# Ledger of designs, part 269: peptides against a protein of PDB entry 3QIS

Target 1, 334 residues: chain A of PDB entry 3QIS
Amino acid sequence: PSLELSRREFVFENVKFRQLQKEKFQISNNGQVPCHFSFIPKLNDSQYCKPWLRAEPFEGYLEPNETVDISLDVYVSKDSVTILNSGEDKIEDILVLHLDRGKDYFLTISGNYLPSCFGTSLEALCRMKRPIREVPVTKLIDLEEDSFLEKEKSLLQMVPLDEGASERPLQVPKEIWLLVDHLFKYACHQEDLFQTPGMQEELQQIIDCLDTSIPETIPGSNHSVAEALLIFLEALPEPVICYELYQRCLDSAYDPRICRQVISQLPRCHRNVFRYLMAFLRELLKFSEYNSVNANMIATLFTSLLLRPPPNLMARQTPSDRQRAIQFLLGFLL

## One batch from the design tools (peptide; made by RFdiffusion4, then SolubleMPNN)

Design b2_p25_3_s2 (from b2_p25_3, 14 letters changed)
Fold by OpenDDE base, seed 1:
Structure b2_p25_3_s2 (fold): chain B 334 residues (1-334), chain A 25 residues (1-25)
Amino acid sequence: as target 1 above (334 residues)
Amino acid sequence: SAMLEELRQWREEMAKEIEKLREEL
């Protein structure tokens, strides 16, 4: 069996978080026998492609002289955004198109990724005084490494940040401040806030604005700005409540005094973001007659974003653990 | 409420800091 491929080299320029790119090519059976094709893993890989790449179809049959279109889809989700922001991963891959009892055909994938404030740590964002697209990639790596070390020191209850040597970090990331301040100003009376989805085009504009500027006004509807806040919180590599405190939050869920003590042990940026969000959400709940938002809905929605189980416990989360997590958050909303 | 005052403080303090950051761009 043999295939003819219309193209073997693909370049995905300016790949962004949540922006789908597609490249298409044709494969044709130029042989005299039916053939089965499939994308296969390389010798040391578990998957035929990186998590941000997909081929559609990834397998199939071709009769003699049959042609099929294959789509190569590049999409950076929350699962790939952090490793691409740090430069640990890149928009580079090699696909192996295998022909049963035939030859392997190699496809080269290349391109560039544009970093996002989405999927960047709260610690790094508190140190990032410029839009992320203006920060050199080398400096982003240094900011993430330094931020990890400062998080560890803070969790160990070691010495307050010596005010001396590094530029004073922001109290909260500018990006989350802008989102929440916009919602506070314009969305408190918005019917079905956090219940109605935003527009995908507006979400992309919001992400691009936060990645490239410090906007005075966030573009899009209140629903799109609200969803952008949810996407931001979901994309955080470390949730607002650090994984190390997850179990203590569950254990304290019915003691409001212990809950406050647990939150006081968060790294400064995480603690500040948590307090800022709780203050906003409590204000939003005063307008429940207008926005149809209630404490149980908000607690249920934000608990999954703010108080995520650590990866090693995610598969073991019980309904009781979820209820404790919701109860923990309710103690700050009421 | 104490939390409304906290929210007000965050808005006022961060607004000044962000305005300074805009002037530095």
Scores: peptide ipSAE 0.364, ipTM 0.889, DockQ to the pose 0.884
Fold by OpenDDE base, seed 3:
Structure b2_p25_3_s2 (fold): chain B 334 residues (1-334), chain A 25 residues (1-25)
Amino acid sequence: as target 1 above (334 residues)
Amino acid sequence: SAMLEELRQWREEMAKEIEKLREEL
């Protein structure tokens, strides 16, 4: 069996978080026998492509002289954004198009990624005094390394950083402050806040705005700004409540004094973001007659975002663990 | 409430810091 491919090299320019890009090519059975094609993993790979890439269809049958269109879809989700922001991964891959009893055909994927404040650590964002697109990639790497070291020092209750006034981290990331301050100003009376989805186009505009500027006003509806906050929290490489404190939060869920002690042990930026969010959400709950928001809804929604099980425990989360996690958050909302 | 005062503090302190960051761009 043999195939003819219309193209073997694909370039995805200016790939961004949550922005779908597509490239298409044709494969034709130029042989005399039916063939089955499939994209197969390379040696030592578990998948035929990187998590941000997909082929559609990824397998199929071709009769002699049959042609099929294949779409290569590039989409950076929350699952790939962090590793692309750090430059640990890149918009580069090789796909192996295999024929049953035939040859392998190699496809080259290349391109560039544009970093996002979404999927960047709270520690790095607290040090990042410019929009992320204004920060040299080399400095992003340094900020992530410094942020890791700072998280460790904070968890060890080591001496407050006597960092020079120019290098002093922000109390909270500018991006999350802008989102929450916008919602506080404009969305407290918004009916169905956090219940109505935003518009995908507005979400992209909000992301691009936060990645490229320090806006006076965030674009889009209150629903889109609210959803952008949820997406931001979901995309964090480390949740607002660090994985190391997850079990202690569950164990303390019914003791408000211990809950506050657990939160006090968070790294400074995480602790500040948590307190800032809880302060905002408590204010939002005062307007429940206008916004239809209640403490149980908010606690249920934000629990999965703020208090995630460590990756090694995700498969073991019980309904009881989820209820304890919700109860932990409720102790800060009521 | 103590939480409203905390929220006010966050807004006032960060607003000044954000304005400074805008002036530095």
Scores: peptide ipSAE 0.371, ipTM 0.892, DockQ to the pose 0.885
Fold by OpenDDE base, seed 4:
Structure b2_p25_3_s2 (fold): chain B 334 residues (1-334), chain A 25 residues (1-25)
Amino acid sequence: as target 1 above (334 residues)
Amino acid sequence: SAMLEELRQWREEMAKEIEKLREEL
């Protein structure tokens, strides 16, 4: 069996978070026998491609003289955004198109990723005074390293943040502040806020706006801005309530005094973001007659975003744990 | 630069909003 490929080199320029890119090529059975093709893992890989890449179809049969279109889809989800933002991963891969009882055909994937404030740590974003697209990649790495060190110092209750010559971190990331400030100003009376989905085009505009500028006004509907906030919180590499405090939040869920003590132990940026979000959400709840938003709905929605189980416990989350997590947030909303 | 002034203004606004939100918590 043999295949003819219309293209073997693919370049994905300016790959962005949540923006699907597609490149297509054709494979043709130029042989005289039916063939089965599949994308196969390289030596030492578990998957045929990186998590941000997909081939569709990834396998199939071709009769003699049959042709099939294959789409190479590049999509950076929340699961890939952090490692691409850090430059730990890159838009580079090699695909192996295997022909059963035939040859391997190599496809080269290349391109560039444009960093996003989505999927960047709260610590890094608090240090990031400029839009992420204006920050040199080398400085992004430094900001992440510094962010890790400052998180650890904050958790250890070590030395007060020396008012040293380094630019004082923001109290909260500008991106989340802008999202919440917009919602506070314009969305408190918005019917079905956080219940109605945003528009995908508007979400992309919001993301691009926050990545490239410090807007006075966020573009899009209140629903799109609200969903962008949810996406932002979901894409955080570490949730607003740090994984280390997850169990303590559950254990304290019915004691408002202990809940406040647990939150006081968060790193400064996480604590500030948590307080800011809770203050906003409490304000939003005053307008429940207009926006149809209630505390149980908000607590249920935000618990999965703010109070995520550690990755090692994800599979073990009980309905009781979820209820305790909701109750924990309710203690700040009521 | 205009951008530094916008950043300053933003920081002042953020500081005011955060303080207000703290007084309400």
Scores: peptide ipSAE 0.218, ipTM 0.742, DockQ to the pose 0.115
Fold by OpenDDE base, seed 2:
Structure b2_p25_3_s2 (fold): chain B 334 residues (1-334), chain A 25 residues (1-25)
Amino acid sequence: as target 1 above (334 residues)
Amino acid sequence: SAMLEELRQWREEMAKEIEKLREEL
């Protein structure tokens, strides 16, 4: 069996968080026998491609002189955004198109990723005085490493942050502040806030706006701005309530005094973001007659975003653990 | 409430800091 490929080299320029890119090519059976094709893993890989890449179809049959279109889809989700922001991963891959009883055909995937404030740590963002697209990638790596080390020092209560001559971190990330301040100003009376989805085009504009500027006003509807806040919180590599405190939050869920003590042990940035969000959400709840927002809905929605189980426990979360997590958050909303 | 006052403080303090950051871009 033999295949002809219309293209073997693919370049995905300016790949962004949540922006789908597609490149298409044709494969043709130029042989005299039917053939089965499939994308196969390389020798040491579990998957035929990286998590941000997909082929469609990834397998199929071709009769002699038959042609099929294959789409290569590049999509950076919350699962790939952090490793691409840090430069640990890149928009580079090699696909192996296997022909049954035939030869392998290699496809080269290349491109560039544009960093996002989405999927960046709260601590790194507190140190970023510029939009992320204006920060050199080398500095992003240093900021993430330094942020991890400062988080550990703050959790261990070991060293008072020597207020050395380094620029003081922001109290909260500018991106979170902008989103919440917009919602506070314009969305408190918005009917069905956090219940109505945003527009996908407006979400992309909001992401691009926060990645490239410090806007006076966020573009899009209140629903799109509200959903952008949810996407931001979901994409955080470390949730607002650090993984190390997850179990203590569950154990304290029925004691409001212990709950406040657990939150006081968060790193400064995480603690400030938590308090800022709770203050906003409590203000939003005063307008429940106008916005249809209630404490149970908000607690259920934000608990999954703010209080995530550690990766090692995600598969083991019980219904009881989820109820305790909701009860923990309710103690700050009521 | 104490939380509303905290929200007001963050809005006022961060607004000044963000304006300064815009002037530096």
Scores: peptide ipSAE 0.368, ipTM 0.891, DockQ to the pose 0.845

Design b2_p25_3_s3 (from b2_p25_3, 15 letters changed)
Fold by OpenDDE base, seed 2:
Structure b2_p25_3_s3 (fold): chain B 334 residues (1-334), chain A 25 residues (1-25)
Amino acid sequence: as target 1 above (334 residues)
Amino acid sequence: SPELEELRRLREELAKEIEEIRAEL
């Protein structure tokens, strides 16, 4: 069996968070026998490609002189955005197109990723006064490493970190402030806020706007701005309530005094973001007659975003744990 | 309300910091 490939090198320029890119190529059976093709893992890999890449179709049969179109799809989800922002991973891969009883064909994937404030830590964003696209990649790496060390010190020492001679970090990320301030100004009377989905084109414009500028006004509908806030919170590498406090939140869910003590132990930026979001959501609930938003809906929606189980416990979350997590958040909304 | 005052305080504090940053861009 033998294949002819129309292309073997693929370049994905300016890959962005949640923006699908597609490159197509053709494979043709130039042999005299039917053949089966498949993309196969390299030695020691579990998958034929990185998590941000897929081939469609990834396998198939070709009769002699038959041709099939294959799409290579690049999509950076919440699961890949953080490692691409840090430069730990890159838009580079090698695909192995295997022909049964035949030759292997290698495809080279390359490109560049454009960093996003989505999938960046709260600590790094509080230190980032410029839009992320204006920050040198080397400085992003330093900010992530410094953010981890600052978080660990804040959790261990319970002492106010000495405001060393470094520029004072923002109390909350500018991106969160911009999203929440827009919603506070324009969306308190918006019917079905957080219930109606945004437009995908408007979501991309909001993401690009926050990555490249400090806008006076966020583009798009109130629904798109509200969904952008949800996407931002979901994409955080660590949730607003740090993983280390997850179990303590569940254990305290029915004691409002202990709940407030647990929140007081969050790192400064996480604690400020939590308080800012809760203040906004409590104000939004006063307009329930106009916006159709209620405390149970908000608690159910935001609990999954703000209070995620640690990765090692994700598979073990019980319905009781989820109800305790909702009850914990309700104590800040009521 | 206490919630509105907390929002106002946070907005006013952060608005100044963001306006200063925006003026440097």
Scores: peptide ipSAE 0.246, ipTM 0.853, DockQ to the pose 0.850
Fold by OpenDDE base, seed 4:
Order: C-alpha cells, then structure tokens, then sequence
Structure b2_p25_3_s3 (fold): chain B 334 residues (1-334), chain A 25 residues (1-25)
C-alpha cells in the first residue's frame, strides 16, 4: 500500500479559545491495492493527537486511485485553555498517519496560541490590570506562579496579609465585573435569562473583547453575555469555591451559619467573586416575574460551575452530594 | 435591601478601580 499526501505541514496562526480553525489536505491511494489508513498514537502517547486537535476522518479505507479529504480541526476547549494560557502546552504536534501493512506518514502541526482571560485563575486575573493580550507571556507565567502562592498563604493565614508595596490586586477580576455589571444593568428584565443560549459569533466577540480591551459595554445580546459568564466560570482552573472546601460545603449545606463561615475561609479573590455573584443573583431573582428566573434553576445551574467536586471525586459524586451542593448555594440565594 | 446595598457597594468600588485602570491605559 502507498499514499500520496497533498500537504504534510500545517500552521494554525492566532489560535483562540473556542474558535475552531480548520486546515484540509488530501490523501490519495496511488497504490494498486485497497488500503486502510488511521491516525495512530506515538510510542509514548495514549492518543493520536493533543486534546485541542482532531482529524476528520481519523481512519478510513481507500480503493486504488481513490482520494479523501482530511480536515485537521484545532479547537481549544475548557479542557485545554489553561495549559495553553500558561504555555505549558503549545500549538505544536506531530500526527502519524499509519497505513495498514504500509508506511507511516508524519504530519507537522505548528502555530501560535493567543492567551485568554477564560481559563486563567481568579488570583492571576485579580493581578491583571490590563487586558490579557497586552500582558507579556513571561509575565503571565509569573502571575500564575504568584497566584498559587497567594492562594496557599490565604488559606493558611486567617490574618489579612499586610499588603506590602506590591500593586494591590483587584477585589475581583475586571472580566467578571464587566460581565456581571452588564447583566445587572441590562439583563434583569431579560426573559429566559440563563435559559436561552447565546449566539456563537457573539460569544466569540465577547471573549475577544474581554481578552483585548476593557470595554464600556460588552457586545452582543443579554443571552450571549449571560452564557459568556457561565463559560467563564466553567473554564476556571480552580472553581470559585476552591476544591479544598468542597466537602465542607456539602457537610454544612443545611446550616446557613456554617455555610457563611466556610465561604469566609475562601481566598480573598474567590470570596469576593462568590459574594459578588450571589449579590447579583439575589437581585436578578427579584425580577423573576420578568426574567422567568427562579432560585432552584439558578442554584442548579450555578452549583455545577461554582462548587465542582475535586477531580479525584468527580466520578464518585452521588445524587445526595449534588442535592447538598444545590442546598448550599440556595442558602445564599434565598 | 442589605443585599442591594452590598451589590451597589461592590459595584461602585470595582467601577472606580476599573475607571482608574482605564485612565492609565
């Protein structure tokens, strides 16, 4: 078996969070026998590609002189955004196109990623007084490292750290403020808020706007801005309620006093974001006659975003644990 | 309400911080 490939080198310029890019190439069976092709893992890899890359089709059959188009799709999801923002991973890969009983063909994937405030830690974002695209990549790495150290210090020290001469962090990320302030101003009377999906084009505009500017107004519909807030919270590497407090939230779910004490133990930025979101959501619930938003819907929706089980417990979450998590959040909405 | 006052306080404090940032850009 033998294949001819129209292209072997692919460059994906300016890859962004949630923006699909596609490059296509053709493979042709220039042999005399039918062949099966597949993308295969490299020797040390479990997958044929990195999580942000996909081949379509990833396998198939070619008759003699048959040609098939293969799409290489680059898509940065919530699962890849954090490691790309930090530069731990890069838009580089090698694909192995295997021909059954034939040769391996190597494809080179390269490109550049543009960092996003989506998938960046709350601690790092509280230190970012500029749009993330204006922050040098070296400084992003430093901010993430510093953010981790401050989180640990804030969890260990009940006493406010004496704010030394370092630039004072924002109380909450500017991106969260912008999203919530927009929703507060314009979306309290929006029918079906958080129930109607946003438009994908508007979501991309909102993400790009928050990554590149500090806008006076967020572009797009109230539904798109609301969904952008959900996407932002979902993409956080550490949820608004830190994983270390997850079990204590479940254990306290029916005692509002203990719930408030648990929240008081969050790192400053996480605690501020939580209080700000709860204050907004309580205000939004006053307009339930207009927006069709109720406490049970909001609690159910936001619990999965704000109070995520630690990765090691994800597979073990019981319906009882989920109900306790919802009850915990309800105690801040009612 | 105490909740609305908390939201207003947070909004005003953060609005000021963001406006200061915008003025420096």
Amino acid sequence: as target 1 above (334 residues)
Amino acid sequence: SPELEELRRLREELAKEIEEIRAEL
Scores: peptide ipSAE 0.240, ipTM 0.847, DockQ to the pose 0.802
Fold by OpenDDE base, seed 3:
Structure b2_p25_3_s3 (fold): chain B 334 residues (1-334), chain A 25 residues (1-25)
Amino acid sequence: as target 1 above (334 residues)
Amino acid sequence: SPELEELRRLREELAKEIEEIRAEL
């Protein structure tokens, strides 16, 4: 069996968070026998491609002289955004197109990624006084390393933040401030806020705006700005309530005094973001007659974003754990 | 309400920090 490929090299320029890119090529059976093709994992890989890449179709049959179009789809989700922002991963891959009882055909994937404030840590963003696209990649790496070290020091309660050696971090990321301040000013009376989805085009404009500028006003509808806040919180590498405190939040869920003590142990930026979000949401709930928002809906929605189970516990989350997590947030909304 | 006063305080503190940043850009 033999295949002819119309192309073997693919370049994806200026890849961005949540922006789909597609490249297409043709494969043709130039042999005399039917062929089964499939994309196969390389040695030591579990998948045929990186998480941000997909082939469609990834397998199939070709009769003699048959041709099929294959789409290579590049999409950076919340699952890949953090490792691409840090430069730990890159827009580079090698695909192996295997022909049953035939040859392997190698495809080269290359390109560049444009960093996003989405999927960047709260600690790094508090140090980032410029839009992320204006920050040199070398400085982004340094900011992430420094942020990790400060998070560890803060959690250990061992060393006062050495306020003396680095620029004073923001109390909260400018991106969170911009999103929440917009919603506070313009969305408190918005009917079905956090219930109506945003527009995908407006979401992309909001992301690009926050990555490239410090706007006076966020573009798009209140629904798109509200969904952008949810996407931002979901894309955080570490949730607003750090994984280390997850179990303590569940254990304290029915004691409001202990809940407040648990929150006081968060890293400064996480604690400030949590308090700021809860203050906003409590204000939003006063306008329930206008916005149709209630505490149970908000607690249910934000619990999955703010109080995520650690990766090792995700598969073990019980309905009781979920109810305790909701109850924990309700104690800050009521 | 005490909650609205907390929100206002946080917003005013953060607004100053953001305006300082905007003035440096």
Scores: peptide ipSAE 0.237, ipTM 0.847, DockQ to the pose 0.748
Fold by OpenDDE base, seed 1:
Structure b2_p25_3_s3 (fold): chain B 334 residues (1-334), chain A 25 residues (1-25)
Amino acid sequence: as target 1 above (334 residues)
Amino acid sequence: SPELEELRRLREELAKEIEEIRAEL
């Protein structure tokens, strides 16, 4: 069997978080026999491509002289954004298109990624006074490494944050401040806030705006700004409540005094973000007659974002653990 | 409420920090 490919080299320029890019090519059976094609893993790989890439279709049959269009889709989700922001991964891959009883065809994928404040740690964002697109990638790596070390020191209660470090970090990320301040000013009376989805085009504009500027006003509807906040919290590599405190939050869920003590042990930036979000959400709940928002809905929604189980416990989360997590958050909303 | 006042204070402190950053850009 043999194939003809219309193209073998693909370049994805300016890849961004949550922005789908597509490149298409054709494969044709120029042989005399039916053939089965499939994308196969390289040696030592478990998957035929990186998590941010897919082929559609990834396998199929071609009769003699049959042609099929294949789409190469590049999409950076929350699962790939952090690794791409740090430059640990890149928009580069090699796909192996295999023919049964035939030869391999190699496809080269290349491109560039544009960093996002989405998927960046709270610690790094508190040190990042400029929009992320203005920060050199080398400095982003250093900020992430330094942020990890300062988080560990804070959790260990070893050193008071030396107020003498040349650049005082922000109390909360500017991006969270901008999103929450917008919602506080303009969305408290918004009917079905956090219940109605935003527009995908507006979400992309909000992401691009936060990545490239410090806007006075966030673009888009209140629904899109609200969803952007949810996406931001979901994309955090470390949730607002650090994984190290997850079990203690569950264990304290019915004791409001212990809950407050657990939150006091968060790293400064995480603690400030948590308090800021809870205070905003409590204010939003006062307008329930207008926005149809209630404490149970908010607690259920935000618990999955703010109080995520550690990766090693995700598969073991019980309905009781989920209920305790919701109860923990309810104690800050009521 | 004392909590709303704390939120307002934090918001105003952060607003100043953000305006200072905006003035440097």
Scores: peptide ipSAE 0.230, ipTM 0.841, DockQ to the pose 0.802

